# Designs tried in a protein design run: peptides against a protein of PDB entry 2AZE. Part 219

Target 1, 148 residues: chain A of PDB entry 2AZE
Amino acid sequence: AQECQNLEVERQRRLERIKQKQSQLQELILQQIAFKNLVQRNRHAEQQASRPPPPNSVIHLPFIIVNTSKKTVIDCSISNDKFEYLFNFDNTFEIHDDIEVLKRMGMACGLESGSCSAEDLKMARSLVPKALEPYVTEMAQGTVGGVF
Target 2, 101 residues: chain B of PDB entry 2AZE
Amino acid sequence: GRLEGLTQDLRQLQESEQQLDHLMNICTTQLRLLSEDTDSQRLAYVTCQDLRSIADPAEQMVMVIKAPPETQLQAVDSSENFQISLKSKQGPIDVFLCPEE

## One batch from the design tools (peptide; made by RFdiffusion4, then SolubleMPNN)

Design b1_p30_1_s3 (from b1_p30_1, 13 letters changed)
Fold by OpenDDE base, seed 3:
Structure b1_p30_1_s3 (fold): chain B 148 residues (1-148), chain C 101 residues (1-101), chain A 30 residues (1-30)
Amino acid sequence: as target 1 above (148 residues)
Amino acid sequence: as target 2 above (101 residues)
Amino acid sequence: SLSVDLKFTITKKDGTVEEYDKIHHLVMSK
């Protein structure tokens, strides 16, 4: 009886760990798709323009953004060496990391919400190694983890 | 019996976890390859137009922060005001405002 | 690098402090 109880505890531990790894894997897949899609988009755009964009017109990864109303009053203090910044806001602000930005740009093909068109899914599958394609399909269908 | 059933379940879960680990290794490898590819890094950028496209129409002021690794970002919600503090240990922090188009 | 590497510390109005290795989206509002 005690042995069975111990194994049941271990079973639950493993299930939780697997669940966590599933979430991590999904995020990694989304990042891979988003990054490759972004690179592909920009490569195509530069080819069409027959030149790269001006260096100061683009923001390379990694980055984060802070967005707020144009009416928000922001006070900023910067150290002399620019190692420290202090911002004061009098109203609501939002912070987004680069991954969130890419997702909202559609670079993850809507896979993050499980809402993909047939074309979006095709694109997503094309941006991952063959071994990951089944998982991409499961993500699109919302069936990830259905075995557990 | 119950013990045999649990033992088999644990074995199946172990196999499932190993499969996940394998897939994760594939993903991390691909991401590393992207980070090591000079051309990919050159093309890994967004525009100010991209940034504004994802912002709330009512919140069109967009600040970009590029900071060295391990930079600390502290956000404080107080009754007095909202604060963001950035502290870097490895180098200068670059903050700029995306111009309106 | 393709990934942001920051340490986030969020202090709420009630004084609670939360630490994160990453934050995809944070909103602070009145």
Scores: peptide ipSAE 0.378, ipTM 0.902, DockQ to the pose 0.927
Fold by OpenDDE base, seed 5:
Structure b1_p30_1_s3 (fold): chain B 148 residues (1-148), chain C 101 residues (1-101), chain A 30 residues (1-30)
Amino acid sequence: as target 1 above (148 residues)
Amino acid sequence: as target 2 above (101 residues)
Amino acid sequence: SLSVDLKFTITKKDGTVEEYDKIHHLVMSK
């Protein structure tokens, strides 16, 4: 029936929207875990050192990094007001945002790749509100979206 | 019947989406709390050692970009060279090499 | 702010342009 077809179209629309929201939620969870874990790490480190790090030795979020070979020739042009930059590279370079950096640092506990140890998973769960713990577990198991 | 089944499926999907919305709200709230907490912001940093841990420090240069919100970053892949263009409308951009280099 | 807020524009060798609100990792290589 035509009515059934209409409902099927709506069903597909909703499924797609849910899929998008699942992806967004996973990213938000990873960011939350990464940020809280970073803060926790630094707090502990400063407590152990009994002092904060030198101000010029740290980079506060947010940031982007560009990495390239030390042999890469880089030409740089900067506007007088520093509102505009132009870089020319003669070889390969990579760009990473702060979230990617944190993930690679292990701040997301390996949850981003589903490679959490039992201890990693415990840490991840401890860094989110209780309501999010089941979803974290699903992410670790790779079963997110299995109910759909 | 099929109609009833589809209707039920849509209701279930609605409930699932509502659950997702709720969880997302929790996440965004937590992130907002972190952004508003002065101590958390003070502690939200990485070191040059951290940055070098994700790149080969012996072979790689690490450049840090601190830019205002909505800054445009254009990366151009050409046959001759590669280009990065940064353009901010809200304020100056800070670019520097990791101090430990 | 905890996360970077940038507008990414990637121009490919063929001249095509892609725009993104976020890119976690980008590689430009020969």
Scores: peptide ipSAE 0.369, ipTM 0.901, DockQ to the pose 0.937
Fold by OpenDDE base, seed 2:
Structure b1_p30_1_s3 (fold): chain B 148 residues (1-148), chain C 101 residues (1-101), chain A 30 residues (1-30)
Amino acid sequence: as target 1 above (148 residues)
Amino acid sequence: as target 2 above (101 residues)
Amino acid sequence: SLSVDLKFTITKKDGTVEEYDKIHHLVMSK
């Protein structure tokens, strides 16, 4: 019946939304863990040094990075007010946002790849509200999505 | 019947989605709290050593871009070269190199 | 916000243009 077809269309729509929201939630959890872990690391480091780092030695979020071989030739044009930049690269380059950098630094405790040690998982759980701990555990086991 | 089964499935999916929404709200709340905490913002930084661990300057050049919100980044892939265009509407863009150790 | 807020536009070799609100990692290679 047409009614059943309408409901099946709605079912597929909802399944797709759920899939998208699962991905978004995982990313939000990783961001939360990464940010809190970064702050904790830096707080501890500054306490041990009894002083903050030199102002020009650190890069505050948000930022992005571009990396390429040292052999890559880069041409750059900058507007007088620095509102516009144009870069030309003669070879491969990569762009990373700050979240990607934090993940590669290990700030997300390897949760992004489901490769958490017992200690990493313990740390990750400690950096989220209790309501999110079960989901963190599922992420670590690679079983996210199985419950929906 | 088929209709009853589909109706029940939709109810279950709705409950699952509501659970996800709830968890997402918790996450966004926590992130907002971090963004509103001055001390956390002060401590939200990476070092040049951190960046070197991601892309070793011995082999790679690392360029840092600090841009205002809503800045447009356009990357163009051509047969001979690649281009990055940055256009800001809210202020100047800062670009600098991460030095080698 | 602690995260980057940019608008990304990627033009591929075939001329296709893609827009993104976020890009965590992008590689442009020959």
Scores: peptide ipSAE 0.388, ipTM 0.904, DockQ to the pose 0.927
Fold by OpenDDE base, seed 1:
Order: sequence, then structure tokens, then C-alpha cells
Structure b1_p30_1_s3 (fold): chain B 148 residues (1-148), chain C 101 residues (1-101), chain A 30 residues (1-30)
Amino acid sequence: as target 1 above (148 residues)
Amino acid sequence: as target 2 above (101 residues)
Amino acid sequence: SLSVDLKFTITKKDGTVEEYDKIHHLVMSK
């Protein structure tokens, strides 16, 4: 009886670990798709323009952004060596990492929210190795984990 | 019996986890390839126009933060105000505003 | 690097402190 109980605990632990890994894999897939899609977009754009964009007009990954109303009062203190920053906001602000920005740009083809059209799904599949294509399809359908 | 059933379940779960690990390895490898490709890194950028699509500068300002690895970002919610503290150990932090059109 | 590498520490109004390796989206509002 005790042995069975111990195994049941272990079973539950493994199930939770699998669930966590599924989440991690989905995020990794989204990142891969987003990054490759971004690179592809920019490559095509630069080819059409026959030159790269001005250096000060682009923001290379990685980065984060902070956005707030233009009416928000922001106080900023910066150390002399710029190793330390302190910002004070008198109203609501938001923080987004680069991945979130890419997702909102549509670089993940709407896969992250299940808003993936047939064309988006085709694009998403084309940006991952064949071994990951079935998983991408499941993500689009919202049926991830069905094989487990 | 129950013991045998649980043992079999654990084996099946192990196989499932191994499959996940394999897929994760494939994905991680692809990301590493992107990281190691100089051309890909050169092209891994967004524009101010992209950021404007996320937050219209007519309504909101957008601040961009580029910080060295392991930089600490502390956000504090107080009744009086909100704070963001950035502390880097490896180098200077670059903060700039996305210009409004 | 393709991803941000920051250490996030969030202190909420109730005084609770949470640490994260990643934050995709955070909103602090009154």
C-alpha cells in the first residue's frame, strides 16, 4: 500500500513535469517561428531597398520596452557610469519583452493565441523542422498534449 | 494489480517525457543556429514603425531598454508611485525613446 | 543573443515580492 502511494506521488510529479515541459516547448517553438519570420521579413525588405536601414532606425534583439501615456510624469535618475537607472512613474506603465513585441507584430503567425489562419499555419510550419510540424499543428488547433 | 499498473504508467510517462526532450533539443538546436549565424543576428531587429504598431506614440511614449545580461530590473508598486530600478553588473545600460512621427 | 536575459523582481502593492527570469508583459496600474 505504501509503495503504491509512493508511486502515485511520483506519477503526479512526472505529469506535472511533462506539463511544464510542454509549456516550455510551445514557447520555444513560438520564439523560433517569430525569430525566423522576423529575419525573413527584414532580409526581404533590405533586398527590395538594396541597402540596410539606417543604424539608428533599428533596434536589435534583445531588448525590452516600457510604454506609458504621454501624460505620465517620469522622473529618471542615472548613475554616472550608466550602470544604474531609477525611474519613477506617476501613472500606469507597461513592460514588454522582445518576444512579446514580436508576437504582437504577428511574427508568430497568431499561433500563440490560436488565431492562426491557413496561410499563417503554412508559414509557421515552414519555419520549423519537420519533426516539429505536427506539434505546430496541434498548437494551432489547441489540442497540444493529446498524444500523452 | 495496482502496483503493476502504476509501474506501467510510469514507464509510459517516461517515454512521453523522452519524446518531449527530443523535440525540445531540436528546437533549442535551431535557436542556437540562429544565435550563431551572423547574418541572422544582423537581421534580428525591429523598427520604430514596428514599435509604433504596438504602442501608438501619439498616445503613448515608448522607452527602449538594452541592458547587459543578468541586469536586474526591479519594479515596485506603491500607493504613491511606480518605480523601475535597473542595475547592471556587466556594463552600461542603454535607454532611449522611440521617436514620434 | 535572441532573448533578453534579465532578472525581474516585482513588488506588488500588498508587499509581496515575486522574482522572474522572464516577463513577457507586465502592467502596473493604480
Scores: peptide ipSAE 0.383, ipTM 0.904, DockQ to the pose 0.924

Design b1_p30_2_s3 (from b1_p30_2, 14 letters changed)
Fold by OpenDDE base, seed 1:
Structure b1_p30_2_s3 (fold): chain B 148 residues (1-148), chain C 101 residues (1-101), chain A 30 residues (1-30)
Amino acid sequence: as target 1 above (148 residues)
Amino acid sequence: as target 2 above (101 residues)
Amino acid sequence: GSKSATATLKVVGGLAKLDLPDEFKVLKKP
């Protein structure tokens, strides 16, 4: 009985670990798709323009953004070496990492919500290695979570 | 029996996790390749237009923060305090505003 | 409501990741 109980505890631990890894893999896949799609978009745009954009007109990854009302007053305190920043707002704000920004830009092809069109899914599949294509399909169908 | 069944389940879960680890290794390898490719890094950017497309510039301002890895961020949003604190140990932090349209 | 969080900036594959609660990703309604 005790041995079976120990194995059941281990089983549950492994199931939870697998679930966590599945979530991590999905996020990694989305990151890969979003990144490659962004690079592809920019490459095409630069080719069409026959030049890269001005250096100060673009924001290279990685970055984060803070957005708030244009009416929000922001006070900023900066250390001499710029290692420390303190921002005080008089109203609420949002914080986003660049992954979230790319998702909202559509760079992940809507795969993050599992609502890909046929074309979006085709694009998503084309941006991952062959071994990951079935998983991308499962993500689009919302069927991720089964035992391998 | 129950013991044999549980043992078999654990073996199957182990195989499943190994497959998952394999897929994760493939994915992380691809991400590393992207991070090491100079051309990809050169093209890994967004524009102010991109940021304006996701944050209505008519109502919102967008602040961009470029900070080294391992930078600590603390955020408070309450009726009494609206604050963001950044602390880096690996280098200076750069902050700038995205221009309005 | 009141919200507070701390996170450490991680870089994965050249992308930034912040482990912040979702409540910091949506502006409070007036």
Scores: peptide ipSAE 0.519, ipTM 0.914, DockQ to the pose 0.681
Fold by OpenDDE base, seed 5:
Structure b1_p30_2_s3 (fold): chain B 148 residues (1-148), chain C 101 residues (1-101), chain A 30 residues (1-30)
Amino acid sequence: as target 1 above (148 residues)
Amino acid sequence: as target 2 above (101 residues)
Amino acid sequence: GSKSATATLKVVGGLAKLDLPDEFKVLKKP
């Protein structure tokens, strides 16, 4: 009885660890897809324009954004060395990392929300190594979570 | 029996986890390669238009923050306090606004 | 409701990751 109990505890531990790793892998895959898709988009755009965009017109990764109503009053305190910033708002705000921004731009092909069209899925698969393609398919189908 | 079943489950889970670890290693390696590729980094950008597409400056102001890794961010959003604090240890932080359309 | 969080900016594969609660990603109604 005690032996079985010990094994059941171990089983649960492993299941939880696998679940965590699955989540981590999915996020990493989405990051890879989004990044590569962004690079591909920009490469094509620059080729069409026959030049890179003006330096001050683009925001290179990595970055985060804060958005709030245009009517929000913001008070900003900055240290002399610019190592410290303090922003005080008079209303609510949002914070997003660049991964989230890329997802909302559609760079992850809707894979993050299971909203992939056939074309989206094809693009997503093309942006990962061969070994990861089956997992991308499972993500699109919403079948990730089982033991494989 | 119960013991045999559990033992088999554990073996299967171990195999599954090992496969998962392998996939994670592949993915992590690819991300590292991307981060080290000069051309990829040159092309790894968004435009203000991109940001406007997800947060229209006609209604919302978009602030961009470029901070070094390991920068600490503290955020408070309540009826009494609306605050963001940034503290970097590795270098200066750059903040700028996306222009209005 | 009141929300507060602290996170450390991580960079993974050239992308920024900020582990903040989801409520900081959605504007609450004024």
Scores: peptide ipSAE 0.517, ipTM 0.914, DockQ to the pose 0.696
Fold by OpenDDE base, seed 2:
Structure b1_p30_2_s3 (fold): chain B 148 residues (1-148), chain C 101 residues (1-101), chain A 30 residues (1-30)
Amino acid sequence: as target 1 above (148 residues)
Amino acid sequence: as target 2 above (101 residues)
Amino acid sequence: GSKSATATLKVVGGLAKLDLPDEFKVLKKP
């Protein structure tokens, strides 16, 4: 019946929306874990060193990075007010936001790839509120995707 | 019947989405708290050593960009053009290179 | 291949989010 067909269309729409929200939640969880893990690392490091690092030796979040071969020639044009930048490269480049950097640093405990060790999973769980722990477990197992 | 089944499915999906929204709210709240915690923000940094671990300056140059929120980035990577354009609306952009060790 | 993209820098919880295609995260193969 046409009515059933309409409901099936709506069902599919809702399923897709849920899927999108699941993806968003996973990203938020990864961000939280990575951030907290980074903070803990740095806190411990500063305690061991008995002082904070020199201000100019660290890069505070948020940031993005661009990397290219050392041989790449870069032409940079900057507006007077520094509101606008234009970089021209003679070769290819990469762009990463800070969360990507943190992931590659291992700050997300490998959760982003669903390949956590037992120890990594323990760390990941410890860095989120209790309500999110089951979801972290599902992420680690690669079983996220079902409805609640 | 089929209609009743579909109706029930939609109700279940609604409940599932509500649960998901709740979890997202919790997560968003935590992130907000992190952004408001001055000690956490003070410790929220990476070092050049960290960047070297993922992009070795021996092989690659690493440029760090600190731009205000809502900055627009345009990137082109083709055989004819390799370009990054940044346009901020809120303030100046800071760019610096991460040195080799 | 040729790639072009635009993104707006978002900051959530003190972290940057830049929605760029994955191809901008890897150097183009020679």
Scores: peptide ipSAE 0.510, ipTM 0.912, DockQ to the pose 0.688
Fold by OpenDDE base, seed 4:
Structure b1_p30_2_s3 (fold): chain B 148 residues (1-148), chain C 101 residues (1-101), chain A 30 residues (1-30)
Amino acid sequence: as target 1 above (148 residues)
Amino acid sequence: as target 2 above (101 residues)
Amino acid sequence: GSKSATATLKVVGGLAKLDLPDEFKVLKKP
């Protein structure tokens, strides 16, 4: 049954591709939710304060952060054009992109870990286009892994 | 039969993939719109307080890196080496600490 | 444990994406 064998191979290929696309879509959704939620938070905060924060008091996206103990000694070498940096530490460190920072801030509503309350889920749904709402629901339920 | 079953499965998978592609297109479009909205970009920031909530400044220092896209980052964390290397192709890299530090 | 990785910074929708292994997201503890 050569034909069946060929179809089985194709089936597996498609399943793998779908899995990859699901992962990509989920990440994109989380990014959108986190970004919009952050913007919304800041807009509200500025309105309440009746002014924007001082420019040097905020860090605009995009960014990455490195954190380490205050006791960690850091040596930094910088090229003249600042295109190259070399940091040497005497102890361990963490590196986070801003997406991870936003997730840890709760900006993704806990959707990334399936820890959405009813209110979190409602917020998440409100921050995506209508077409994406069902997928957000599935993410919250942890049921995206299936074929739909 | 087996052949019919597989054929049906493939059709269903094709439909699922098409749905995913459509959703991804929608999502990508939304992200582009966000990137083009100047007001959203103005409000797209975190505070030092936010960073403190993730990394306690009483115990940890937080270094912020502003690097252009396509910057290469190499990290080594071992008993012998603790290193981060950054190489930008599109412009200078800016590194700073939170003002409170 | 010992770890080494290389990643390229991507920016999508104004957000930075850095595909590093998860072990770089947690400080080593004794």
Scores: peptide ipSAE 0.519, ipTM 0.913, DockQ to the pose 0.651

Design b1_p30_3_s3 (from b1_p30_3, 12 letters changed)
Fold by OpenDDE base, seed 1:
Structure b1_p30_3_s3 (fold): chain B 148 residues (1-148), chain C 101 residues (1-101), chain A 30 residues (1-30)
Amino acid sequence: as target 1 above (148 residues)
Amino acid sequence: as target 2 above (101 residues)
Amino acid sequence: PLTSSSTRTLKWLLPLLPNVPAVDPSKYFK
């Protein structure tokens, strides 16, 4: 019947929405872990050094990274007020956000790729509220995707 | 019947989504708390050494862009055009280069 | 014009990570 057909469509819609939210939650968890881990690392480092790093030697979040070959020629146009930038490259470039940088630094404990050691997983679990620990475990095992 | 079965399935999916929403709320709350903590924000930084994990400055130019919220970023990376356009509406954009050494 | 051989390491200062889900590098910019 038409009613059943409509409900089947709705069922599929909800399944897709759940899937999307699962992806969003995973990203949020990774961000939380990465950020807390970064802060923890830097706090420890500053304690050991007995001072913060020089102000121009560090980059505070948020930021975007652009990288390209050192041979790439870049034409840059900047407005007088610095509100507008235009970069023209003569070759390919890459763009990365700060979260990706943190992930590549290992701040997410390899959870993003399911490559957690026992110690990595322990760290990851310690950086989230207890309610999120089971989900972190599932992420590490690659078993995320089921419906609750 | 079939209708009743589907209706029940939808209710179960709704409950599952609610559980998911709850977890998301917990997570976003944690992130908000971190954003509100001055010390955490002060310590939320990377170094040029860290950036080398992305690209080796010996081979790659590493440019850092810091822009106000709501800044528009447009990027084109094709065989015929390689371009990045930034347009801020809330203030100046800062661009920095990571040193090779 | 800039060449990748040029360097400039200068001051950093801006607020952090979103309270909302992010998907791609443009999440901080629109």
Scores: peptide ipSAE 0.019, ipTM 0.845, DockQ to the pose 0.085; fails the geometry check
Fold by OpenDDE base, seed 5:
Structure b1_p30_3_s3 (fold): chain B 148 residues (1-148), chain C 101 residues (1-101), chain A 30 residues (1-30)
Amino acid sequence: as target 1 above (148 residues)
Amino acid sequence: as target 2 above (101 residues)
Amino acid sequence: PLTSSSTRTLKWLLPLLPNVPAVDPSKYFK
């Protein structure tokens, strides 16, 4: 009985650890797809345009976005060495990381929300190593979380 | 019995975790390859047009922050205070504004 | 000491990070 109880505790510990790793893996897959898709898009666009975009017209990863109403008053304080910034707003703002931006751009093919079309899923699968394709399929179907 | 069942479950969970670790290693390897590839680094960018999918610059001010790794970000968004604090330890922080067309 | 300054139009490059985020950006809100 006590031995069984000990094993049950261990089982639960392992289940929780697996759950955490599943979440991390899903995010890693989404990042991989998003990054590769972004690079692919830009490569194609530059090839079609026969030149890169103007240097001051693009933002390279990584970055963070802050947006607020154009009517919002912003006071900005910056240290002399630019190591420290302080922004004071008179109204609410939003913060987004670059991965979130890529997801909203559709770079993750809707996989993040389970909104993949057949074409989206095909694209997503094409952007990962073969070993990850089954997991991508499971993500699209919402069937992750089971025992492998 | 129950003991044998639990033992079997733990073995299966171990195998599942090992598979997860393997898949995660594949993912991190792929991401490292992207980080090490010069062309990928050059092409890993978004435009102001892309950012308009996040917030319409006609209605919203869109500010872009480029900060070194380990930069600390603190944000307060309440009815009493609206503030963002950035503190870098490795280098200067750059802030950009996405212009309207 | 902090002084006021302005933003500018875009372009800056940092290496990609192969790691999952340590924390969700939303956790920075207080």
Scores: peptide ipSAE 0.021, ipTM 0.853, DockQ to the pose 0.085
Fold by OpenDDE base, seed 3:
Structure b1_p30_3_s3 (fold): chain B 148 residues (1-148), chain C 101 residues (1-101), chain A 30 residues (1-30)
Amino acid sequence: as target 1 above (148 residues)
Amino acid sequence: as target 2 above (101 residues)
Amino acid sequence: PLTSSSTRTLKWLLPLLPNVPAVDPSKYFK
């Protein structure tokens, strides 16, 4: 019947929306873990050194990274007010946001790829509110989405 | 029948979505709290050593961009064009290179 | 070489809307 068909369409729409939200939640969790882990690491490091790092030796979030081969020729033009930049490369380049950098640093404990050791998972769980711990466990096991 | 089954499915999906929304709210709240904490923001940094673990400056040039909010970033990476354009409307853009040593 | 000592709040927070496009580095500037 037409009514059943309408409900099937709605069902599919909701399933797709849930899938999108699952992806967003996973990313939010990874961001939270990575950020808290970074802060914790740096706090410990500064305590060990008994001082903060020199101002020009660190880069505070947020930032973007661009990398390319050292052999790549780069032409750069900058406006007088530094409001505009134009970079021309003679070869391919990569752009990474700060979250990706943190992930590659291991700040997300390998949770982003489901490659967590027991200790990594323990750390990840410790950096989220209790309500999020089950989802962290599901992410580590690769079982996210099985509930739906 | 089929109608009743579909109705039940939709109810279950609604409950699942509500649970997801709740978890997302918890997570975003935590992130907001971190963004508002001065000490956390002070400690939210990476070092050149960290960046070398991502892309070794001995092999790759590593450029860091710090731009104001709402900055436009246009990137083209194709066989015929390799370009990055940055346009800020709220202030100057800072760009610097990660040293090899 | 330039340096920046400016601090900013988190700018990579994902939107909560269900129909958002895939996140790429450009989200940093929005």
Scores: peptide ipSAE 0.016, ipTM 0.840, DockQ to the pose 0.039
Fold by OpenDDE base, seed 2:
Parts: C-alpha cells; sequence; structure tokens
Structure b1_p30_3_s3 (fold): chain B 148 residues (1-148), chain C 101 residues (1-101), chain A 30 residues (1-30)
C-alpha cells in the first residue's frame, strides 16, 4: 500500500539521519576527551616544571597543520592585510586538523581507533559526564550503531 | 500487520534519535564550558615536540596556520598542481614554522 | 586530514585566545 511505502521511505530517512548523528556524537566525544586530556597533561607538566612554557614555545588551539617534504619548494603570496594566503608547492603536501594532532598524540586514548586498553578506557570515561560513559564503552567495543 | 510494524519501528527510531540528541547536547555543553574556562584555554596548547607525532621536522617542513573562524580553505593536491588557498573574512591569518630539533 | 581538491570552511570548536600577537610567517616555533 502507498501508506506503507511512505513509511518505509521515512524509516530509511530516519536511519540515515541517526547514522549521521552517531558519527557526529562520536566526534564530539573524542573532541571532549582529547581537549580535557590535553589540558590535564599540560597542567601537570607545568606544575612539575613550576612554570608555564615560554610563550613562543607553544601553539594554542585552534590551528591546522600543513606538512611537506623539506625538499618541496613553496611559494607563498600574502595579502597586505594578511587576510589571504596562497601557497604553491612543487610536490604533494598533507593537511591535518588540530583534533587529528591530538588524536595522534594519544589524547583521545585510542578510542578513535578502538585501540583502548583498560587504562585508556578508564581515562576516557573519567573525562566525560556520567551520561556519556555508556557510549564511550560502546565506542571502545566497536558496538556503536546497534540501532540498525 | 505491516503498517503496525512500520509504525512501531518509526517510534523506536524516534526514541533513538531523541537519545542521541540528548547526548549531543551534553557534549556540546561540555565543550562550551571548556571554551569559557580561562585556565582550560590557557592550557589548550601543543608543543613542537607534539607536532612531531604528525611529521618529523627533520624530514618534513611543518607549518602551523592559525586562522579566524569561517576562513575558507582550498586545497589542491594533484599531479598538475599543489596549492593551498586561505581566505579569511574575520581577521588576519598567522603562520608558524616548526624548527628542526 | 583534507583530501586532494578539497574546499571547506574552517570552523573552530574553541575560540582563539585573546591577546594573541600577530606573527610573521617567517617566525619559528621556539
Amino acid sequence: as target 1 above (148 residues)
Amino acid sequence: as target 2 above (101 residues)
Amino acid sequence: PLTSSSTRTLKWLLPLLPNVPAVDPSKYFK
């Protein structure tokens, strides 16, 4: 029947939307964990050093990273007001978000790749509100998305 | 029947989505709290050593770009051209280089 | 990371810290 067909279409639409939201939620959780973990790390490090790092020795979030071979020739054009940049490379390059940097630093506790040890999982859980702990566990187990 | 089954499925999916929305709201709230905490923002930084987890400055040039929100980024990485274009509408863009060692 | 031929608008999760000095592109991380 037409009504059943309409509901089936709606069902599929909702499933897709849920899938998107699951992905978004996972990323938000990872970001939260990574940020809090980074802050804790730096706080501890500064306490041990009994001082903050020199101002020009650190880069505060947010940022992006661009890397290429040291042999790569780069031409850079900058507008007078520095609102516009143009980089031309003679070879391939990579671009990374600050969040990816944090992930590679281990700030997300390996949760992003399902590589959480028991200790990593404990840390991850400690960095989120209680309501999110079950979802963190699901992420670690790779069981997110059980709805469909 | 079929209609009843589909209706029930849709109700269950709605509940699932509502749960996700709730969890997402919790997450966004936590992130906002972090952004509003001065000490947390002060401590939200990486070092050059940290950047080596992405690429070793001994082999790779590592460039850090700090751009205002809503900056447009265009990247082309092909055999014919390799280019990055940045266009900010809110302020100047700053660039840093990670030194060797 | 961005893939080849990518175009996007940067949206930051956290705001920039105030009093961040302008940096010359030739300035090195210390």
Scores: peptide ipSAE 0.023, ipTM 0.855, DockQ to the pose 0.408

